# Peptides against a protein of PDB entry 4Z63, part 201

Target 1, 334 residues: chain A of PDB entry 4Z63
Amino acid sequence: LCLGMNDLTGNIPEDLFHLKRLNLLGIQENRLSGSLSREIRNLSSLVRLDVSWNLFSGEIPDVFDELPQLKFFLGQTNGFIGGIPKSLANSPSLNLLNLRNNSLSGRLMLNCTAMIALNSLDLGTNRFNGRLPENLPDCKRLKNVNLARNTFHGQVPESFKNFESLSYFSLSNSSLANISSALGILQHCKNLTTLVLTLNFHGEALPDDSSLHFEKLKVLVVANCRLTGSMPRWLSSSNELQLLDLSWNRLTGAIPSWIGDFKALFYLDLSNNSFTGEIPKSLTKLESLTSRNISVNEPSPDFPFFMKRNESARALQYNQIFGFPPTIELGHNN

## One batch from the design tools (peptide; made by RFdiffusion4, then SolubleMPNN)

Design b2_p22_1_s4 (from b2_p22_1, 10 letters changed)
Fold by OpenDDE base, seed 4:
Structure b2_p22_1_s4 (fold): chain B 334 residues (1-334), chain A 22 residues (1-22)
Amino acid sequence: as target 1 above (334 residues)
Amino acid sequence: SPVSKYFRLDESRWITTVEPEL
């Protein structure tokens, strides 16, 4: 049953929850309001539940132990409060959980040892506080993680050294501290291809530790952190780099010539820093911008990217990283 | 203003009053 993208109002009719054989329920992008009924527990055959982009409020009902087939739960952009219900945090069937842009609060707790199928988690833009959950790496299939816009004070947990499944990670704007520790830990995530740390570590020094190495890094975004230092030499070893955004920091020194050696780099934003010297001539030899015959292996998250030039404007959607325009932005430096 | 980028685990429209995260 798909009723999404309409102007439906009110609550879900109770009789709908009598559909015991229903596998798919999509009612996203409506104006449905009130609490999400606990009677969804009656939809015992449910595989996909999409209630996103509505006006639901209250706590998410703790009935997911009665939904043994549920793989996809999308509830982003609602008014849900409270925490993640225990049964949801223990779901062995769930593959994807998206509760972005709600008002969920408290400490983020997931029973990752039970959530054996979880591969995508989006809890961005909520009110979770405390620390990042140390047991997140125990979600052995967890590949895509967005925890941006929460209040996870402190540092990245040491346990994330063991986050082998992690490929796409955003922690933007989550009050994190100690970028040196964060990078030192996350470099051990051997499958990490996308790392977004924007709006954290305010005023810290970007580490230039030559021992740092991100082998599979394709996308690095560490913008608007007021970071000091220079272009980090360790980054030059990330041969697969495709997108680099270090804009809106306080980085100084020269832009190094090795920035033009990346075979796949097509998007570079170093704007609004304090770089000096000349523009490296090596930028003119970027193969991604000069060659007609290039084969680049792009990141493949199961979610789109978005870009906004103006904070008040609707973001442009990019289903793939190569949707971003080829960019060299070096403006507003010294 | 800075370039605002974000990725999310859905394909719905991204509407926000805050700067995207990516």
Scores: peptide ipSAE 0.058, ipTM 0.615, DockQ to the pose 0.061; fails the geometry check
Fold by OpenDDE base, seed 1:
Parts: structure tokens; sequence; C-alpha cells
Structure b2_p22_1_s4 (fold): chain B 334 residues (1-334), chain A 22 residues (1-22)
């Protein structure tokens, strides 16, 4: 049953939950309100539940132990409060959980040893507090993780060095500290291709440790951290780099010539820093901008990216990294 | 319409993965 993208209002009719053979319920992008009924437990054949972009409120019902076939739960952009229900945090069938842009709170706890199928987790823009869950690497299939805009104070857990499944990771604006430790840990994530750390590490020094190495890094966004230092030499070894945003920091020194050697780099924003010297001539020869021969259909994070120019304008949403226009932004430097 | 987004961006331009406040 797909009723998404309408103007439906009110609550879900209770009789809908008598559909025992229903595999897919999509009621996203409506104006449905009230609590999400616990009677969803009656949909024992449910594989996909999409209630995103509605006006639901209250706590998410703890009935997911009665949904043994549920693989996809999308509830982003609602007014859900409380925590992740225990049954949801222990779901062995769930592949994707998207609850971004809600009002969920408390400590984030997931039983990763039970969530054996979880590959995508989006809990961005909530009110979770405390530390990042140290056991996330125990979710052995977890590739996509967005935990941005929560209050995960402290540092990236040491255990994340064993997060082999991690490919796409965003921790934007989550009160993280110690960028040196974070990068030192995350470099061990062998499958990491996308790393977004915007609005963290306030005023820290961007490490220039030659021992750091991100082999498969394609997207690095560390904007608006007021980071000091220079363009990190270790980044030059990330030969697959496609997008780099280090804007709104306090980086100094010259923009190195190797920045133009990235064959896949199509988006570069180093604006609002304190870079000096000449613009590297190599930037005029970026292969991606002069002769684009890169597949635009390669895997991308499940979570969207946003670009906003000013407060008055809505941010542009990009669901694909290659949705960003080819860009070289070096403005507001010395 | 869906509930308002809770994340508030400043006036600067940068990439993030958080929905801005409408």
Amino acid sequence: as target 1 above (334 residues)
Amino acid sequence: SPVSKYFRLDESRWITTVEPEL
C-alpha cells in the first residue's frame, strides 16, 4: 500500500492494521499526525514501513519484535520523541533505519550483535546525547552512518578502528573533540569513502601527520571547524578524492600543487581560510573538470548532503555527490 | 506539511548532512 506524496491528514485508520499480508506500507510525505499506532505490530508481514515526512509525534512504539520481516523503517522528518525502542534496537531483520530529523533523545544504544542485517543508519538531527556508541563496529554490515547534529560529546571511540564495514560516515555538528584522534582512528576504516565532520573540533589543529592515510577516501568535508594548520600532506595520498570542503577554517600556508593532481576531484572548496601564495597552476588542469571521464553512477551515501549560501535561502539538497556542480572555490583567502 | 527541521545553519556556505531549519 503506497499512499505517499498526498495531502492525507489525521491518524492512520486502525482498520489498516488488519492487513496481515501487507509487505509495504508507504504513507510518507503527508500530513499524518498523532502517535504512530502500536497496532503496526499486527502487520506481521511488513517488510517496508515508510512514514517519513509527516507530523507524527510521541514515542515510537516498541513493537518491532512482532515485525520479523521488517527490513526498512523510514521515519525521517517527524516529531518522534524518546529513544529507539528496544525491539527496534534489537531487530535482526532491519537493514535500514532512518529516523533523522526527529526529536529522539537520551543515550543512543543499539544492540549491534543482534542487528545483524543493519547496513544503513540515519539518526542525524536528533537530540541524542552522551558518547558515540562504542559498539557500532559490531554491526558487521553497517555501511552508512549519519549521526550528525546530535550531542555526542567527546572523541571518536577507539573501537571504530575496527569498523571495517563503514563506508559513509557523517558526524557533522555533533560536538566532537580531538580531530587528531578521530582521523587516526578512522583511517583504519578500510572501506571509508565519505567522511563528513563539519562543525566539530572547534579551533583545533588539523593534523599534518604523514602516517595518516585514507586509501579510498572520495569525499572529505571538514568545514567550519576553525581548524588551524595547513593543507594536510597525508591527503595527497587519497588518489580517489572527488570532493573536498575545508571551507571556513583557519588554515594557512600555500595551497599545494598536489591539490590539482586528483584526477577525480570535481568539487573543491577552500574558501574562508587564510591560505597565501599563488593559486597552483595544476588546478587549471584538473582532469575531472577539463575532461570528465568519471562514472557519476557510483555508490553514494544514503544520507543527503546540503549546501546553503545564506540564512534566508533554503539549503540545496543533494542526494548524489555528483549532484554538486563542478566547483573550485578559493574565495576569502589571503 | 512535515514538521519543521531542527537543525539551524548559519549564514555561511558549507556542506553538511543535516537538514537546515526551514
Scores: peptide ipSAE 0.315, ipTM 0.702, DockQ to the pose 0.211; fails the geometry check
Fold by OpenDDE base, seed 3:
Structure b2_p22_1_s4 (fold): chain B 334 residues (1-334), chain A 22 residues (1-22)
Amino acid sequence: as target 1 above (334 residues)
Amino acid sequence: SPVSKYFRLDESRWITTVEPEL
């Protein structure tokens, strides 16, 4: 049953919950309000539940132990409060959980040893507090993780060295500290291709440790951290880099010539820093910007990107990295 | 509060992965 993208109001009719053979319920992008009914538990055959982009409120009902086939739960952009229900945090069937842009609070706790199928987690823009859950690496299939815009004070857990499944990771604006430790830990995530750390580590020094290595890194966004230092030499070894945003920091020194050696780099934003010197000539010879022979079929995270292109414009959503226009931004430097 | 599809950010330009909370 797909009723998404309409103008439905009110709550879900109770009779709908009698559809025990229902595999897919999509009611996203409506104006449905009230609490999400506990009677969802009656939809025992449910595989996909999409209630995103509505006006639901209250706590998410703790009925997911009665939904043994549920693989996809999308509830982003609602008014849900409380925590993740215990049954949801222990779901062995769940592949994707998206509760971005809600009002969930408390400590983030997932029973990763039970959530054996979880591969995508988006809890961005909530009110979770405390520290990052140390046991996330125990979710052995967890590939996409967006925990941005929560209040996770402290450092990236040491246990994340073992986060082998991690490919796409965003912790933007989560009050994180110690970028040196974070990068030192995350470099061990050998499948990591996308790393977004914007609005963290305020005023810290961007490490220039040559021992750091991100072999498969394609997207690095560490903007608006007021980071000091220079362009990190360790980044030059990330030969597959496609998108680099280090804007709105306090980086100094010259833009190194090796920036132009990234054959796949099509988006570069170093604006609003304190870089000096000349623009490297190699930057004008970026193959990605001179030819259309860019690999279009690159994996992207499940979570979207947001960018404000114009000061007067609203932020635009980009579902894929390749949605970004080829860009070189070096403005507002010395 | 639910955020509309298009939201207003601050004047700064950067990439992030979340909608601003309204």
Scores: peptide ipSAE 0.183, ipTM 0.696, DockQ to the pose 0.209
Fold by OpenDDE base, seed 2:
Structure b2_p22_1_s4 (fold): chain B 334 residues (1-334), chain A 22 residues (1-22)
Amino acid sequence: as target 1 above (334 residues)
Amino acid sequence: SPVSKYFRLDESRWITTVEPEL
């Protein structure tokens, strides 16, 4: 049953929850309100539940132990409060959980040893607090993680050295500290291709430790952190780099010539820093910008990217990395 | 040149994964 993208209002009729054979319920992008009924427990055959972009409120009902086939739960952009219900945090069937842009709060706790099928987690823009959950690496299939815009004071957990499944990771604007520790830990995530750390580590020094190495890194965004230092030498070894945004920092020194050696780099933003010297000639020879016919179909994070001009301005949404136009931005350097 | 087409000096924007305020 797909009723998405309408102007439906009110609550979900209770009789709908008598559909025992229903595999897919999509009621996204409506104006449905009230609490999400606990009677969803009656939809025992449910595989996909999409209630995103509505006006639901209250706590998410703790009935997911009665939904043994549920793989996809999309509830982004609602007014849900409370925490992740215990049955959801222990779901062995769930592949994707998207509860981005709600009002969920408390400590983020997931029983990763039970959530054996979880591969995508989006809890961005909520009100979770405390520390990042140390046991996330125990979610052995967890590939896509967005925890942006929560309040995870402190450092990236040491346990994330063992986060082998992690490929796409965003912690934008989550009050994180100690970028040296964070990068030192995350370099051990051998499958990490996308790392977004915008609006963290305020005023810290970007580490230039040549021992750091991100072999599979394709997307690095560390914007608006007021970071000091220079272009990090360790980044030159990330040969697959496609997108780099280090804008709105306080980086100094020259833009190194190796920046033009990235064959796949199509988006570069070093604007609003304090770089000096000449623009490297190698930058004018970037292969990705000189090729006429580039068609690239690569996997992207499940979470969207947003391009903002400032913190309060409306942002343009990009659901795919290659949605960004080929760009070189070096403005506002001195 | 293709590079000149995409080279910008006057842009002030940055990327994040946080939704704008609704």
Scores: peptide ipSAE 0.346, ipTM 0.714, DockQ to the pose 0.819; fails the geometry check

Design b2_p22_2_s1 (from b2_p22_2, 12 letters changed)
Fold by OpenDDE base, seed 4:
Structure b2_p22_2_s1 (fold): chain B 334 residues (1-334), chain A 22 residues (1-22)
Amino acid sequence: as target 1 above (334 residues)
Amino acid sequence: VFPKSLQSKVLGSSSSSYVTTE
């Protein structure tokens, strides 16, 4: 049943939960309000539940033990409160959980040893607090993780050295500290292609440790951190780099010539730093900007990207990295 | 605390949160 993209109001009729053979319930992009009914438990054949972009409130019902076939739960952009229900945090069937832009709170706890199918997790823009869950690497299929805009004080857990499944990771605006430790840990994530760390590590030094290596890194975003230091030499070995944003830092020194050697680099933002010297001539030779149609069919993160121009401006949302226009931004340097 | 003015380009963070006062 697909009723998305309407102006439906009120709550879900209780009789809808008698549809025991229902595999897909999509009621997204409505004005549905109230609590999400516990009677969802009656939808025992449910594979996909999409309640996103509504006005649902209250706690998410703890009924996911009665949904043994549920692979997709989309609840982003609601007013859900409380924690992740225990049955949801233990779901062996769940492939994708999206609860971005809610009011979920407390400590983030997932039973990753039980969540054997989880491949995508979006919990961005919630009220989770405490520390990052150390056991996330136990989610052996977890590739896409958005935890942005939560209050995960402290450092990236050492256990994330073992996060081999991790491909796309965002921790933007999560009150993280110790960028040197974070990068030193995350370099062990051999499948990591996208790393977003914007609005963390306030005033720290960007490490220029040549021992750091991100072999498969395509997207690096470490904007708005007030980071000190220079363009990191270790980044020159990330030959697959497509997008680099280091804007709104306090980076100094020259922009190195090796930045033009990135054959796939189509988006570069180094604006609002303290870079000096000449613009590298190698930037004029970026193949991605001169000759190549970037293959639009490359895998991208499941989480959206946002570009804001002003504090008051609604951010532009980009659902795919290739939605970004080819850009070289070097403005507002000294 | 980061100045709100520095929220220019944010990948993976919801800049338009319905439920947040930002």
Scores: peptide ipSAE 0.115, ipTM 0.591, DockQ to the pose 0.055
Fold by OpenDDE base, seed 3:
Structure b2_p22_2_s1 (fold): chain B 334 residues (1-334), chain A 22 residues (1-22)
Amino acid sequence: as target 1 above (334 residues)
Amino acid sequence: VFPKSLQSKVLGSSSSSYVTTE
């Protein structure tokens, strides 16, 4: 049943929950309000539940043990409060959980040993606090993780060295500290292609350790951290780099010539730093800007990207990396 | 507290709570 993208108001009729053969319930993009009924437990054949973009409030009901076929739960952009219910945090069937842009709070706890199918997790823009869960690497299929805009004080856990499944990771605006430790840990994530660390590590030094290596890194975003240092030499070994945003830092020194050697680099933002010297002539030779249609078919994170120019401006949303216009932004360097 | 002038491009969930915009 797909009732998304309407002007539906009020509560879900209780009789809807009698549809025991229902595989898909999509009621997204409405004005549905109140609590999400516990009677969703009656939908024992449910594979996909999409309640996103509504006015739901209260706690998410702890009924996911009665939904043994549930693969997709989309609840983004609601008013949900409380934690992730225990049955959801232990779901062996769940492949995708999206609860972005809610009011969920407390410590983030997932039973990753039970969540054997979890591939995508979006918990961005919530009120989770405490530390990053050390057991996330136990989610052996977890590829896409957005934890942005939560309050995860401290450092990236040492256990994330073992996060082999991790491909797309956003920790933007999560009050993280110790960028040197974070990069030193995350370099062990051999499948990591996208790393977003914007609005963390406030005023720290960007490490220039040549021992750091991110072999498969395509997207690196470490914007608005007020980072000191220079363009990191270790980044020159990330030959697949497509998007680099280091804007709104305090980076100094020259822009190195090797920045133009990235064959796939189509988006570069080094704006609002303290870079000096000449613009490298190698930037004029970026193959991605001169000759090639960038392959639109590359895997992208499941979480959206937002370009926010000003606090008052609507952020531009980009669902894919290739949605970004080809860009070289070097403005506002002193 | 980041100064207002320093809102860079944020990848991911940069949106304010939708619940607070109604």
Scores: peptide ipSAE 0.072, ipTM 0.556, DockQ to the pose 0.039
Fold by OpenDDE base, seed 5:
Structure b2_p22_2_s1 (fold): chain B 334 residues (1-334), chain A 22 residues (1-22)
Amino acid sequence: as target 1 above (334 residues)
Amino acid sequence: VFPKSLQSKVLGSSSSSYVTTE
């Protein structure tokens, strides 16, 4: 049953929960309000539940133990409060959980040893507090993780050295500290292609350690951290780099010539730093900017990117990395 | 000039005005 993209109001009719053979319920992009009914438990054949972009409130019902076939739960952009229900945090069937842009709070806890199918987690823009869950690497299929805009004080856990499944990771604006430790840990994530760390590590030094290596890194975003230092030499070994944003830091020195050796680099933002010297001539030879045949079919995160041009402006949404316009931004350097 | 940032939004949502959490 697909009723998405309408102007439906009120609650879900209770008689809808009599549909025991229902595999797909999509009621997204409406004005549905009130609590999400516990009677969802009666939908024992449910594979996909999409309640996203509504006005739902209250706690998410703890009924996911009665939904053994549920693979997809989409609840983003609602007013949900409380924590992740215990049955949801233990779901062995769940592949994708999206609860972005809610009012969920407390310590984030997932039973990753039970969540054997979880491959995508989006909990961005919530009120989770405490530390990052140390057991996230126990979610052995977890590839896509968005935890941006939560209050995860402290450092990236040492256990994330073992996060082999991790491919797409956003921790933007999460009050994280110690960028040297974070990069030193995350370099062990051999499948990591996308790393977003914007609005963390306030005033720290960007490490220039030649022992750091990110083999498969395609997207690095570490904007608006007020980071000191220079262009990091370790980044020159990330030959697959497509997008680099180091804007709004305090980086100094020259822009190195090796920045033009990245054959796939189509988006570069080094603006609002303190870089000096000449613009490398190698930037004018970037194959990605001169050739039309960038293979558009590369894997993208399950979370979209937003370009915020200012704090007050509505962020521009990009659903895919290739939605970004080819860009070289070097403005506002001294 | 305000800092540029990449922020995550969920895939599959239309451009309609929805309740944003601050």
Scores: peptide ipSAE 0.084, ipTM 0.593, DockQ to the pose 0.043; fails the geometry check
Fold by OpenDDE base, seed 2:
Structure b2_p22_2_s1 (fold): chain B 334 residues (1-334), chain A 22 residues (1-22)
Amino acid sequence: as target 1 above (334 residues)
Amino acid sequence: VFPKSLQSKVLGSSSSSYVTTE
């Protein structure tokens, strides 16, 4: 049943929950309000539940043990409060959980040893606090992780050295500390292609340790951290780099010539730093800007990107990396 | 100032912007 993109108001009719053969319930993009009914438990054949972009409130009901076929739960952009229900945090069938832009709170706890099918987790823009859950690497299929805009004080857990499934990771604006430790840990994530760390590590030094290596890194975003130091030499080995944003830091020294050797680099923002010297001539030879059609068919994160203006609350949303225009921004360096 | 050959192909983002998630 697909009832998305309407002006439906009120609660879900109780009789809807008698549809025991229902595999897909999509009621997204409406004005549905109140609590999400516990009677969802009666939908025992449910594979996909999409309640996103509504006015739902209260706690998410703890009924996911009665939904053994549920693979997709989409609840983004609601008013949900409380934590992740225990049955949801233990779901062996769940592939994708999206609860971004809610009011969920407390410590983030998932039973990753039970969540054997979880491949995508989006909990961005919530009220989670405490530390990052050390057991996330036990979610052996977890590829996409958005935990941005929560209050995860402290450091990246040492256990994330074992996060082999991790490909797309966003921790932007999460009150993280110790960038040297974070990069030293995350370099062990052999499948990591996208790393977003914007608005963390305030005033720290960007490490220039030649022992750091990110082999498969395509997207690195570490903007608006007030980082000190220079362009890190370790980044020169990330030959697949497509997007680099280090804007709004306090980086100094020259822009190195190796920045033009990235054959796939189509978006470069080094603006609002303290870089000096000449613009590398190698930037004029970037193949991605001169000759290559950027392959639109590459896998992308499930979470959106935003281009945010410092002076404006308005951000432009980009659903894919290739939605970014080919850019070289070196402005406002002194 | 970028060489004219780059200026024609590079769509300048607003220098007041940065990339983030959420």
Scores: peptide ipSAE 0.410, ipTM 0.771, DockQ to the pose 0.600

